# Peptides against a protein of PDB entry 3ZN8, part 58

Target 1, 125 residues: chain A of PDB entry 3ZN8
Amino acid sequence: LEEYDKIQKKMEDVMEGKGKLTLRDVYAQIIALRKMGPLSKVLQHIPGLGIMLPTPSEDQLKIGEEKIRRWLAALNSMTYKELENPNIIDKSRMRRIAEGSGLEVEEVRELLEWYNNMNRLLKMV

## One batch from the design tools (peptide; made by RFdiffusion4, then SolubleMPNN)

Design b2_p18_4_s1 (from b2_p18_4, 8 letters changed)
Fold by OpenDDE base, seed 3:
Structure b2_p18_4_s1 (fold): chain B 125 residues (1-125), chain A 18 residues (1-18)
Amino acid sequence: as target 1 above (125 residues)
Amino acid sequence: SEEERRRKLLELIYEFLR
């Protein structure tokens, strides 16, 4: 609960342009969300989900859960510097992270792309 | 607004799941 509140405050600060979301923040958020249970349970706690977006299918939720596990593996294979400043992750670093996490390089790239998109969207709020 | 923040959060979740 304490971790979740800290993450929420961080996200609010980023949305207000007072900070930057890092992969460390993403990691912490994923861990906090997983403590609430499966992705399906997490989504149930989001007000207005059923009204604003189509409800994900069971297959989509399964894919999402697997993606979370894989991304956690990637995040666990990153250095502190990479987590704090993902922009330094070049091809060599991506390959190392992929090998260390048992992922394909493309999966690591997808994580980074998602992160960049997230940061951009948060700043647009 | 809170509504806008909620919308953005949902958009992020959608991007994650697709």
Scores: peptide ipSAE 0.129, ipTM 0.656, DockQ to the pose 0.310
Fold by OpenDDE base, seed 2:
Formats: structure tokens, sequence, C-alpha cells
Structure b2_p18_4_s1 (fold): chain B 125 residues (1-125), chain A 18 residues (1-18)
């Protein structure tokens, strides 16, 4: 709970233009969420989910769980410098990360694209 | 607002699961 609160505050600071979200922050967030249990249990703790968005199917939850595991593998294969400054990750770095994590390069690219999209959305709030 | 922040977070989660 303490780690989750720190991450939430960090996200709020970013949304207010007081900071930058990094992959280190993403890593910490994923770990905090994983401590709450499976994705299905995590989603149950989010107020308004059933009202604001369609509830994911069981199959979608399974896919999501696998995706989280794969992204954690990628994050564990990144250097500290890459986690703090994801914008430095070029094709060579992506290939190294993919090989180190047992993933396809496209999966690493997908993670980075998701991260970039998150930062863009946070700035719009 | 807090409501807007929650909405954006939910949108991100949804995009992650898609």
Amino acid sequence: as target 1 above (125 residues)
Amino acid sequence: SEEERRRKLLELIYEFLR
C-alpha cells in the first residue's frame, strides 16, 4: 500500500506538470499491482470501472496477465539509464533487451509505445 | 479533477488490455 501511494503521488505530479514518468516508475507500479494479486482482483479495487468502461472478459484478463509478465521480463533486462531515460532506447538497445528477456523486438517496441502514449495522455489531464 | 484523473487511468488500463 505504501508503494502504491508513492506511485499514485508520482503520477499526480506528472499530470500537474511537476515531473516526468519513467519506466522505473512503471516498473514500481507493476510490482505494486502484482502484490495485490491477479489482474482480476486488482481491477475490483478500481472504483467506477464497471460504470466507466466495459469489464474485460476472462480471456482478456488472461492475455493481460501474460502481457504483464512479458513486460516485467523486458524491464528486468533494461539498464538503469534506460529505465530513467527510455528515449535513449534505439534499435540496438531494443534488440539487446529482447534477446535478454526472451521476447520479440516488436514486444519491446510495444512496451515503449505504450509508455510514450501514457506520457502524452498524462500531460493532457 | 480527481474524477478526470481516474477516467484517464481507466482509459490507459483499457488500452493495455486491448
Scores: peptide ipSAE 0.131, ipTM 0.657, DockQ to the pose 0.324
Fold by OpenDDE base, seed 1:
Structure b2_p18_4_s1 (fold): chain B 125 residues (1-125), chain A 18 residues (1-18)
Amino acid sequence: as target 1 above (125 residues)
Amino acid sequence: SEEERRRKLLELIYEFLR
């Protein structure tokens, strides 16, 4: 998928210190991955998964799929400014996003924490 | 390295699923 390749290139650029991964990029990536099918199918396309890490159980895949759906709802409730610069999301914004998406505030926080951890990880490579 | 990058991405995915 060409769209997927573009997103991967963006991630690689960030890893090389060229640019910054935003929640807009995350959103685009999730959409691209969803076009490939369910999470289970996506993971099957990742080289080395079966040999480098334990294969996720069916239950873990279900949980992951649900999480993706919830995160999409959260992302759809964010403003453009928030997607481009998630650091501006304070408690008030987080609550608004949660209410708009029908999620708990903690679920929105989890997304933001994941994003921060992802950026940290990418810069460490 | 490419291998290291792949490993890190896989770790990220694994953590996401947990």
Scores: peptide ipSAE 0.131, ipTM 0.658, DockQ to the pose 0.299
Fold by OpenDDE base, seed 5:
Structure b2_p18_4_s1 (fold): chain B 125 residues (1-125), chain A 18 residues (1-18)
Amino acid sequence: as target 1 above (125 residues)
Amino acid sequence: SEEERRRKLLELIYEFLR
């Protein structure tokens, strides 16, 4: 619980412009959430989400779970330096990560694109 | 509020995962 709260505080600080969101932060957050159980259970613990967003179908939850699993595999194949500064991940690193995780390069690219988009949006919120 | 900020972040994550 204490670990989770610390991670959440870090995320909030990032939203306030007091810090930078890294893939290490993302990784830690995902792991903390996964300890709560499947994605369906995690979503139930998010206040107001069920009111503001439509309830995901069973198929959508399965897709989400698989995506998280695959992204975790990619994150587990990254070095500490890459997790802290994803901008250093070039084509060679991306290929290594993909091979090490058993993913396609396009899937690793998708994760990085998501990260970049998330950072842009967080600066706007 | 802190709660509102946390909610917004989680919503953003959800939007990318769904």
Scores: peptide ipSAE 0.138, ipTM 0.645, DockQ to the pose 0.369

Design b2_p18_4_s2 (from b2_p18_4, 8 letters changed)
Fold by OpenDDE base, seed 1:
Structure b2_p18_4_s2 (fold): chain B 125 residues (1-125), chain A 18 residues (1-18)
Amino acid sequence: as target 1 above (125 residues)
Amino acid sequence: SEEERRRALLLLIDEFLR
């Protein structure tokens, strides 16, 4: 619960323009969430999820867990500068990260796109 | 509002799972 609260606080700070979400933040949050257990357990700690969103199926949870695993591999292959400033990641950096993590370049691109979408969503709140 | 922030967080999680 404490880790969950920290994650929520960070998200709120970003939403209020008090901070910037970086991939370092994403990494730290994923690690914190993983300490709470499987994604299914994490989602159970979110009040109102079942009311506001349909409960993810078991298959969706498995896909989510796999994405987390792959994204952690990608994040572990990034430099500190890239984690702090993901916008510097060009095609060459993406390829390096992909090769270093054993992922396809498209999977690294997907992570970056997700990150960008999150930032856009946070600005719309 | 707090409710709006909660909704946004849930949307982020939903986006992550997709």
Scores: peptide ipSAE 0.105, ipTM 0.650, DockQ to the pose 0.341
Fold by OpenDDE base, seed 4:
Structure b2_p18_4_s2 (fold): chain B 125 residues (1-125), chain A 18 residues (1-18)
Amino acid sequence: as target 1 above (125 residues)
Amino acid sequence: SEEERRRALLLLIDEFLR
């Protein structure tokens, strides 16, 4: 619960313009959530999820867990500068990250697209 | 608002899980 509260506070600070969301923040959030247990257990601690989103199936949870593992591999293959400023990640950097993490370039691109979409959503609120 | 923040967080999680 304490770790989740820290994540929520960080998101609130970013939405209030008190901070910027970086991939370092994403990494920290994933690690904090993983300490709470499997994704199924983590989701049980998120207030309002059952109201706004349908309850994920067991298969969807497995897919989510695998995606988390893959994204952690990508994040672990990034430099500190890339984590703090993901906008510098060009095609050459994406290829390096993909090779270092054992992922396809498209999977790294998907992570970056997700990050960009998160930043857009945070600015709209 | 708190509700808007909650909605935003849930949308981010949903997008992550897709």
Scores: peptide ipSAE 0.104, ipTM 0.650, DockQ to the pose 0.343
Fold by OpenDDE base, seed 3:
Structure b2_p18_4_s2 (fold): chain B 125 residues (1-125), chain A 18 residues (1-18)
Amino acid sequence: as target 1 above (125 residues)
Amino acid sequence: SEEERRRALLLLIDEFLR
């Protein structure tokens, strides 16, 4: 419970523009979300989601859950330095992470692109 | 605004789930 509260507070601080989102924060958030149950249940607890996003189909939820599992594998293969500062991840590091996680390099690149886009959006809000 | 932050978060979640 204490760890969850710390993670939630940090995410709130980042959303308020008081901090920088790292992949370490992303990892912690994914773990926290998974502890809440299946993805469908997690989405139902997000205020405003039902109004702004159409309810995903069961197949879409399954695809999303698989994506989360793959991203967790990638994150588990990263060093603490990489998690804290993802900008240091070059082609060599991406290949190592991909090999260590059983993913394609393209999947690791996709995670990093998502993270970069997320950080850009958070800075605009 | 809080609403803008909420919209941004929802967009990020949508992108995450794709």
Scores: peptide ipSAE 0.104, ipTM 0.652, DockQ to the pose 0.330
Fold by OpenDDE base, seed 2:
Structure b2_p18_4_s2 (fold): chain B 125 residues (1-125), chain A 18 residues (1-18)
Amino acid sequence: as target 1 above (125 residues)
Amino acid sequence: SEEERRRALLLLIDEFLR
C-alpha cells in the first residue's frame, strides 16, 4: 500500500488528466495497480466492486493476471510516440509490437480496441 | 513538458521492473 501511494504520486506527473486517455496513462495505471499486489488484492481495494460484481474464482483471477501480463508486454514493446498517440498504430506497427512482445497480432488488436472503447465511454461522461 | 513526462514514465517503468 505504501509503494502504491508512491507510484500514484509519480503517475500524476505522467498522466494527461484532461479527460484524454492515452496508452501512456493506461500503462501508468497498470503499474500502479500491480504495485498493490496480485489481482485478488487489487480487486479488494476497489470500492463497491464486491457489491456490483460476483467474487471472481481463483481460476478467473489467474486468467485476469495473465491478460494483464500480456497487455504489459505489448505496452513495453510500443514506442513513446505510439503510447502517446495510439491512433498512429497501423498494421505494420501492430505486427512489430506483437512480434516484440511474443503475442499474436489479434491480442494487440484487442488491447487497442479496448482503448478505443474506453475513449468513447469517457467522452460520454 | 513532453520530455518531463517521458522521464517520469521511464522512472515508473524502472520501478515496476525492479
Scores: peptide ipSAE 0.072, ipTM 0.596, DockQ to the pose 0.048

Design b2_p18_4_s3 (from b2_p18_4, 9 letters changed)
Fold by OpenDDE base, seed 3:
Structure b2_p18_4_s3 (fold): chain B 125 residues (1-125), chain A 18 residues (1-18)
Amino acid sequence: as target 1 above (125 residues)
Amino acid sequence: DEQKRRQALLQLIWEKLR
């Protein structure tokens, strides 16, 4: 619960323009979510989400959990500098991260694209 | 070979620090 509150406060600070979301923050979120249990339990604890989002099928939850696990492997293969400043990740760094995590380069690119899209969204609020 | 294992560990540490 304390780790979750720290993550929420960090997201609020970023939305208020008081900080930047980094891949270190993403890593902390993934770890906190995994400590809460299966993704199904996490979604049930988000107020209002059960009303706004159709309940994912069990198969969609499994796919989501596998994707999160792959992203965690990629994040564990990043340097501290890359986690703090993901914009330094070039093609050579992406290939190293992919090789170190057992992922395709495209999966690492997808994670970085998701991160960039999320940062753009948070700046519009 | 214990030397190869030590070199691989040093390389992993170097890659995490750079």
Scores: peptide ipSAE 0.029, ipTM 0.537, DockQ to the pose 0.017
Fold by OpenDDE base, seed 2:
Formats: structure tokens, C-alpha cells, sequence
Structure b2_p18_4_s3 (fold): chain B 125 residues (1-125), chain A 18 residues (1-18)
């Protein structure tokens, strides 16, 4: 519950324009979500999400949990400067992060694309 | 509506992770 409230407050601050979303913030949120238990339990605590999204199958939850583990590996392979300013991540940095995390370059690109899409959304709200 | 904004962000995270 405490970790959930921290995530909510940080999301509120970002959505109100009181701060920028960084990959450091994403990392902190993922760690907090993992402390709450399996992704299925986390989703059950989110009001309205179970109404807006079909309940994922057990196999879909496992795929989602694996994706989270892969993103954590990428985030753990980033420098502090990259986590605070992901826009500095060029092709050379992206390759280093992929090699250091045991991921494909495409998976690191996908994480960065997701982050960029979140920042675009936050600017429209 | 701050609650709708939070739900939309969580939905986008979930849609990317599934």
C-alpha cells in the first residue's frame, strides 16, 4: 500500500506538470510494483483498470512480468546521466545498454520509444 | 480529471507490457 501511494503521488506530480518523467522515475515505479507482488495482484488494486481492460490470462501476465524483467535489465545497464536525460541515448549508448543487459538493441529501442510516447502524452494533458 | 489521467497512463503502461 505504501509503495502504491508513492507511485500514485509521483504520477500525479508528473501529470500536473510539477515534474518531468525520467527513466529514473520509471525504474522506481517498476521496483515499487514488483514489491507489491505478481502483476495480477497489482492490477486488482488499480480502480477502474479491470473495467477498462479485459482481465489478462495467466500466460499474458507471465509475458508482462518477463517484459518488466527485461526493461529492468536495460535500466540497470544505463548511466545516471542516461536515466535522468534519456534523450542523450544515441545508437552507441543503445548498443552498450543492450550488450550490458543481454538484450537485443530493438528491445532497448522499444523501451525508449515507450518513454518518448509517455512524455508526448504528458505534454498534451 | 486527475483520476482519468492516472488510469490512462496505467493503461498505456499495461498495453505495452502485455
Amino acid sequence: as target 1 above (125 residues)
Amino acid sequence: DEQKRRQALLQLIWEKLR
Scores: peptide ipSAE 0.074, ipTM 0.591, DockQ to the pose 0.343
Fold by OpenDDE base, seed 4:
Structure b2_p18_4_s3 (fold): chain B 125 residues (1-125), chain A 18 residues (1-18)
Amino acid sequence: as target 1 above (125 residues)
Amino acid sequence: DEQKRRQALLQLIWEKLR
């Protein structure tokens, strides 16, 4: 609960323009969600998500859980400087992260694209 | 609304994990 509250407060600070979301914040959020249990239990703690999204199938939950595991592998292969400032991640760094995590370069690129899109959306709110 | 902002961010994570 305490780690979750710290992450929420940081998300609020970012949404108020008092901070920037980093991959360190993404990492902390994924760890907090995993401490709550399987993705199925995490979804039960999101009020209104079951109203806005169709109930995920068991196969969709498995795909989501595997994607979380892959993203954690990528994040664990990043340097502190890369986690704090993902914009420094060039093609050479992406390749190193992919090799270190056992992922395709395309999967690392997808994570970075997601991060960039999320940061753009957070600036519009 | 703090709860709505939390839901929106968790939803963004979930939508990309799907």
Scores: peptide ipSAE 0.059, ipTM 0.577, DockQ to the pose 0.398
Fold by OpenDDE base, seed 1:
Structure b2_p18_4_s3 (fold): chain B 125 residues (1-125), chain A 18 residues (1-18)
Amino acid sequence: as target 1 above (125 residues)
Amino acid sequence: DEQKRRQALLQLIWEKLR
Protein backbone atom coordinates (compact mmCIF):
# COMPACT_ATOMS: atom_id res chain seq x y z
CA LEU B 1 0.00 0.00 0.00
CA GLU B 2 2.77 2.47 0.87
CA GLU B 3 4.62 1.78 -2.39
CA TYR B 4 1.35 2.14 -4.28
CA ASP B 5 0.61 5.51 -2.63
CA LYS B 6 4.10 6.78 -3.59
CA ILE B 7 3.49 5.71 -7.20
CA GLN B 8 0.07 7.39 -7.27
CA LYS B 9 1.45 10.61 -5.77
CA LYS B 10 4.25 10.70 -8.36
CA MET B 11 1.72 10.11 -11.14
CA GLU B 12 -0.49 12.91 -9.76
CA ASP B 13 2.53 15.28 -9.63
CA VAL B 14 3.22 14.46 -13.30
CA MET B 15 -0.48 14.92 -14.21
CA GLU B 16 -0.41 18.36 -12.52
CA GLY B 17 2.62 19.31 -14.69
CA LYS B 18 5.00 19.24 -11.67
CA GLY B 19 7.11 16.52 -13.29
CA LYS B 20 7.94 14.52 -16.42
CA LEU B 21 7.18 10.83 -16.73
CA THR B 22 10.31 8.95 -17.88
CA LEU B 23 10.89 5.28 -18.67
CA ARG B 24 12.90 5.17 -15.43
CA ASP B 25 9.69 6.12 -13.62
CA VAL B 26 7.81 3.42 -15.56
CA TYR B 27 10.48 0.88 -14.57
CA ALA B 28 10.27 1.85 -10.89
CA GLN B 29 6.46 1.59 -10.99
CA ILE B 30 6.46 -1.86 -12.61
CA ILE B 31 8.99 -3.15 -10.05
CA ALA B 32 6.92 -1.77 -7.17
CA LEU B 33 3.70 -3.25 -8.58
CA ARG B 34 5.39 -6.67 -8.98
CA LYS B 35 6.40 -6.57 -5.30
CA MET B 36 2.70 -6.23 -4.41
CA GLY B 37 2.08 -9.66 -6.01
CA PRO B 38 0.25 -10.93 -9.10
CA LEU B 39 -1.34 -8.41 -11.48
CA SER B 40 -4.77 -9.59 -10.26
CA LYS B 41 -3.94 -8.38 -6.75
CA VAL B 42 -2.59 -5.05 -8.09
CA LEU B 43 -5.78 -4.42 -10.10
CA GLN B 44 -7.92 -5.14 -7.00
CA HIS B 45 -6.17 -2.22 -5.26
CA ILE B 46 -7.08 0.31 -7.99
CA PRO B 47 -10.19 2.20 -6.79
CA GLY B 48 -13.04 2.36 -9.31
CA LEU B 49 -11.42 0.02 -11.86
CA GLY B 50 -13.96 -2.72 -11.09
CA ILE B 51 -16.74 -0.24 -11.89
CA MET B 52 -15.25 1.08 -15.16
CA LEU B 53 -13.74 -2.15 -16.49
CA PRO B 54 -15.04 -5.70 -16.42
CA THR B 55 -12.97 -7.92 -14.14
CA PRO B 56 -10.26 -9.37 -16.38
CA SER B 57 -10.38 -13.11 -16.94
CA GLU B 58 -7.52 -15.22 -15.58
CA ASP B 59 -6.24 -15.62 -19.15
CA GLN B 60 -6.27 -11.83 -19.71
CA LEU B 61 -4.29 -11.37 -16.48
CA LYS B 62 -1.69 -13.92 -17.65
CA ILE B 63 -1.37 -12.09 -20.99
CA GLY B 64 -0.96 -8.79 -19.11
CA GLU B 65 1.71 -10.25 -16.80
CA GLU B 66 3.63 -11.61 -19.80
CA LYS B 67 3.45 -8.19 -21.52
CA ILE B 68 4.80 -6.50 -18.36
CA ARG B 69 7.61 -9.08 -18.14
CA ARG B 70 8.56 -8.40 -21.78
CA TRP B 71 8.52 -4.62 -21.20
CA LEU B 72 10.79 -5.08 -18.16
CA ALA B 73 13.23 -7.02 -20.34
CA ALA B 74 13.27 -4.09 -22.79
CA LEU B 75 13.71 -1.52 -19.99
CA ASN B 76 16.59 -3.57 -18.50
CA SER B 77 18.31 -3.40 -21.92
CA MET B 78 18.10 0.43 -22.10
CA THR B 79 20.89 2.84 -21.13
CA TYR B 80 20.41 5.40 -18.36
CA LYS B 81 20.24 8.16 -21.03
CA GLU B 82 17.50 6.28 -22.90
CA LEU B 83 15.45 5.71 -19.73
CA GLU B 84 15.65 9.43 -18.85
CA ASN B 85 15.17 10.69 -22.44
CA PRO B 86 13.34 8.04 -24.52
CA ASN B 87 13.15 10.47 -27.48
CA ILE B 88 16.84 9.67 -28.27
CA ILE B 89 15.86 6.07 -29.12
CA ASP B 90 16.35 5.82 -32.88
CA LYS B 91 16.03 2.71 -35.09
CA SER B 92 19.57 1.54 -34.20
CA ARG B 93 18.96 1.86 -30.44
CA MET B 94 15.55 0.20 -30.81
CA ARG B 95 17.12 -2.79 -32.61
CA ARG B 96 19.83 -3.07 -29.92
CA ILE B 97 17.22 -3.00 -27.16
CA ALA B 98 15.22 -5.70 -28.96
CA GLU B 99 18.30 -7.92 -29.44
CA GLY B 100 19.43 -7.42 -25.82
CA SER B 101 15.97 -8.27 -24.45
CA GLY B 102 15.17 -11.17 -26.80
CA LEU B 103 12.15 -9.23 -28.15
CA GLU B 104 10.93 -8.25 -31.59
CA VAL B 105 11.63 -4.64 -32.62
CA GLU B 106 7.85 -4.18 -32.87
CA GLU B 107 7.43 -4.98 -29.15
CA VAL B 108 10.00 -2.30 -28.26
CA ARG B 109 8.15 0.11 -30.59
CA GLU B 110 4.87 -0.68 -28.81
CA LEU B 111 6.43 0.19 -25.43
CA LEU B 112 7.71 3.52 -26.82
CA GLU B 113 4.35 4.25 -28.45
CA TRP B 114 2.58 3.56 -25.15
CA TYR B 115 5.00 5.93 -23.40
CA ASN B 116 4.45 8.64 -26.04
CA ASN B 117 0.67 8.25 -25.74
CA MET B 118 0.92 8.63 -21.95
CA ASN B 119 2.96 11.84 -22.39
CA ARG B 120 0.37 13.20 -24.86
CA LEU B 121 -2.44 12.53 -22.38
CA LEU B 122 -0.45 14.21 -19.58
CA LYS B 123 -0.02 17.36 -21.74
CA MET B 124 -3.79 17.57 -22.36
CA VAL B 125 -4.52 17.77 -18.62
CA ASP A 1 28.22 -18.86 -35.05
CA GLU A 2 29.82 -18.32 -31.62
CA GLN A 3 32.09 -15.51 -32.88
CA LYS A 4 29.12 -13.52 -34.22
CA ARG A 5 27.29 -14.04 -30.91
CA ARG A 6 30.34 -12.81 -28.95
CA GLN A 7 30.65 -9.73 -31.18
CA ALA A 8 26.94 -8.93 -30.75
CA LEU A 9 27.24 -9.26 -26.94
CA LEU A 10 30.30 -6.95 -26.90
CA GLN A 11 28.40 -4.39 -28.98
CA LEU A 12 25.41 -4.54 -26.59
CA ILE A 13 27.73 -4.00 -23.60
CA TRP A 14 29.48 -1.08 -25.32
CA GLU A 15 26.17 0.62 -26.16
CA LYS A 16 24.91 0.12 -22.58
CA LEU A 17 28.06 1.80 -21.20
CA ARG A 18 27.72 4.96 -23.33
Scores: peptide ipSAE 0.016, ipTM 0.428, DockQ to the pose 0.018

Design b2_p18_4_s4 (from b2_p18_4, 10 letters changed)
Fold by OpenDDE base, seed 5:
Structure b2_p18_4_s4 (fold): chain B 125 residues (1-125), chain A 18 residues (1-18)
Amino acid sequence: as target 1 above (125 residues)
Amino acid sequence: DEEKRRRALLELIYNFLR
């Protein structure tokens, strides 16, 4: 719970322009979430989510959980330098990460695109 | 509003995880 709160605070700081979200923060968030149990249980602990967003179907939860598992594999295949500064991940690094994680290069690209979109959206809020 | 920011953040996280 403490690590989860730290990451939320960091995301809030990024929204205020007081920091940068890294893939290390993403990794820590995923680990914190996984310690809470399955994605379904995690979502139940999010205050107000059930009021604002439809409850995901069982299939959607399975897809989301599998995606998280794959992203963890990719993150575990990254260097510390890549986790702290994802902008250095070029095509060669992306291929290495994919090979090391047993993923397609496109799946690693999707994670990086997600990260970039997250940072963009946090700055807009 | 801190609550509004927290809610927006959680909504973003949810939308990205699905």
Scores: peptide ipSAE 0.114, ipTM 0.644, DockQ to the pose 0.304
Fold by OpenDDE base, seed 2:
Structure b2_p18_4_s4 (fold): chain B 125 residues (1-125), chain A 18 residues (1-18)
Amino acid sequence: as target 1 above (125 residues)
Amino acid sequence: DEEKRRRALLELIYNFLR
């Protein structure tokens, strides 16, 4: 819960134009969520989520949990420099990360695309 | 607006988990 609050505050700071979200922050978020247990339990701890957004089905939760595990494997295969500045991840680095994590290159690309989209969205709010 | 920021954050987290 403490780690979750730190990440939330950092995301709020980024929304205010203070600092930047890194893949290190994403890693910390995933670890915090995993410590809370299954995705279903995590969602129950988010105030107002069940009112504002439809609750995912059991199958959607399983898919989401598998995606989180895959992204965690990719993050564990990144260097510190890549985690702090994901923009340096070129095709060679992406291939290395994929090979090291046992993932397809496309899955690593998807993580990076998600990260970039999240940073864009945070700056628009 | 703090509520708008909180909603956007929750939406991002939800989309990440989905």
Scores: peptide ipSAE 0.111, ipTM 0.641, DockQ to the pose 0.324
Fold by OpenDDE base, seed 3:
Structure b2_p18_4_s4 (fold): chain B 125 residues (1-125), chain A 18 residues (1-18)
Amino acid sequence: as target 1 above (125 residues)
Amino acid sequence: DEEKRRRALLELIYNFLR
């Protein structure tokens, strides 16, 4: 719960134009969510989710859980500098991360693209 | 606004799952 509150404050700060979301923040968020149990249990703790978003199917939850697992592997293969400044991750770094995590380079690219999209969304709020 | 914060968090999670 304490880690979740820190992440929430960080996200609020970013939404207020104070700082930026990093992959370190993403890592901390995933770990905090995983401590709450399976993805299905996590979603049940989000107030208003059932009103704002369609309830994912069981298969969609399984796919999401597997994606989280793969992204954790990628994040665990990153250096501290990469986690703090993901914009330094070039083709060579992506390949190293992919090899170290047992992922395809495209999966690492997908994570980075998601991160960039998330940062853009947070700045628009 | 608390509602904007809640929406942003939900969008974050939704985009994470996609």
Scores: peptide ipSAE 0.109, ipTM 0.643, DockQ to the pose 0.343
Fold by OpenDDE base, seed 1:
Structure b2_p18_4_s4 (fold): chain B 125 residues (1-125), chain A 18 residues (1-18)
Amino acid sequence: as target 1 above (125 residues)
Amino acid sequence: DEEKRRRALLELIYNFLR
């Protein structure tokens, strides 16, 4: 719970323009979520989610868990500099990360795109 | 304001799972 609270605070700070979310923060979030158990259990711990948002299907949860596992593999293959500043990840770095993680380059690109979208959304709120 | 931020965070988590 303490690790989750730190990540939530980091996201709030980014929403307030007090910082930038990094892939290191994303990595910490994934680890914290995995410690809570399966995504289904994580969602059960979020008060009001079932009232405010449609509950994901079991199939959606399985797909999400697999995606998280793959993204974690990619993050484990990144350098510290890449985790702190993902903008330095060019095509050569992306290929290295993909090869090191056993992923397709497109999957690494998807992670980076998600990260960029997340940062944009956090700044608009 | 805090409730809106919490809702936005939940939406981001939901979108991540999709």
Scores: peptide ipSAE 0.109, ipTM 0.630, DockQ to the pose 0.304

Design b2_p18_5_s1
Fold by OpenDDE base, seed 2:
Structure b2_p18_5_s1 (fold): chain B 125 residues (1-125), chain A 18 residues (1-18)
Amino acid sequence: as target 1 above (125 residues)
Amino acid sequence: DEERRRALLLLLDELLRS
């Protein structure tokens, strides 16, 4: 619980632009969002999102929920060092993570690509 | 910063829709 609180505080700092995003921060954020309920409910809490993105269908929401579960499985299969510094994740580590989480290597690569894109975006905000 | 938080959520949503 103490470790969780520290992660939450770090996440808040990142969200306020005071720190760099790690996959530990991503993990904490996903868990926090999941506590709000299903993806449909989460999306309702994002102001202006409905204007920028089309309303997802019921099937699309199901696909989204499944993707969240898969990402959580991948994150749960990473070591502490990998979560804190995803740049160390090479092809061998990526394969191990995929096998441990029951995912395809391409799905793990997608998560890492998203993380890199997030860091680029956060530098602009 | 609320804008930074929103940006993170938007990227998450975009990825989930792909």
Scores: peptide ipSAE 0.112, ipTM 0.665, DockQ to the pose 0.468; fails the geometry check
Fold by OpenDDE base, seed 3:
Structure b2_p18_5_s1 (fold): chain B 125 residues (1-125), chain A 18 residues (1-18)
Amino acid sequence: as target 1 above (125 residues)
Amino acid sequence: DEERRRALLLLLDELLRS
């Protein structure tokens, strides 16, 4: 966690705040959410979520927490350039990130896919 | 800003459920 905070501080210096979503923004938001408490508490802060999505089980929350930790590990293994522009992450970079974070390449791919989908959605909002 | 954050959280939650 301390290492995550250190990296976050560095990334905050270059974070845009407004504009295109980058992985550095994602990183900062994840850390901020974690400071709010467990995922269960985070979800409680989202008005209307209970209407849109089923209430997560305790097991799902645990899985979610683990996934977040894994994503943070992946993000910690990325360069600033990659965090700023994830589109440059090719197969070689993805493999390096996976190895550095102790994740499977597929997990890194899932993160990137999620990011791309999120970025597309946010451009519409 | 707040709407974007909410959207992000919703998508994150959806991803975690998949």
Scores: peptide ipSAE 0.123, ipTM 0.677, DockQ to the pose 0.453
Fold by OpenDDE base, seed 4:
Structure b2_p18_5_s1 (fold): chain B 125 residues (1-125), chain A 18 residues (1-18)
Amino acid sequence: as target 1 above (125 residues)
Amino acid sequence: DEERRRALLLLLDELLRS
């Protein structure tokens, strides 16, 4: 929980324009959340989430867990430079990451697209 | 800022589950 709080503070700083959200940051946050248990338990520890989002179904939780596992595999297959600067990830790098993680290239692309979308959304908060 | 924290976590959760 202490590590989680530290990461959250860093995320808040990024959201306030004090930094840039990288995949390293995302990775660290996911790892910290995973220490709290499965997604269902993680969600229970997020203050106010129940007000903002209805409780996910069991199927949704399973999908989320699978996505987390797959994205962690992808992130674990990235180099430090890629985690810090995801924009350098080209087709060759995506293929390598996919092969190393046992994922389809499209899944790696999806992660990167998600990251880009997240950055755009963070600017609106 | 708790609101921003919640927003970030909400967005992350929503996108992870999609």
Scores: peptide ipSAE 0.204, ipTM 0.729, DockQ to the pose 0.391; fails the geometry check
Fold by OpenDDE base, seed 1:
Structure b2_p18_5_s1 (fold): chain B 125 residues (1-125), chain A 18 residues (1-18)
Amino acid sequence: as target 1 above (125 residues)
Amino acid sequence: DEERRRALLLLLDELLRS
């Protein structure tokens, strides 16, 4: 509970200070959440989530953990300019990021699409 | 702020499960 509260505070500070979510914000949030341990532990601390979504299976959690690791690799391969303004990431930059992170270009694209969808969702809330 | 945070985490969870 104490760890969760610390994570929440950090996330709120990031969200309050910025009008728009950046990949730098995403990175910071993921790192903060990882301090709580595996995804399973993180999800257990999110109020109401268990009501809205069924408890993930062990296999789903493993897949989720792998995706997080892969996305972190991609984020670690981005420049600060790209993290702050992901819209500048074109095909050439995606290829570089993919190669630097050991990912497929499609995986980098997936991350960027997720980011864009997230921003759209946040505008509705 | 709390609602936005919850939405973000929810979407993250959904995407990680798919």
Scores: peptide ipSAE 0.115, ipTM 0.664, DockQ to the pose 0.457; fails the geometry check

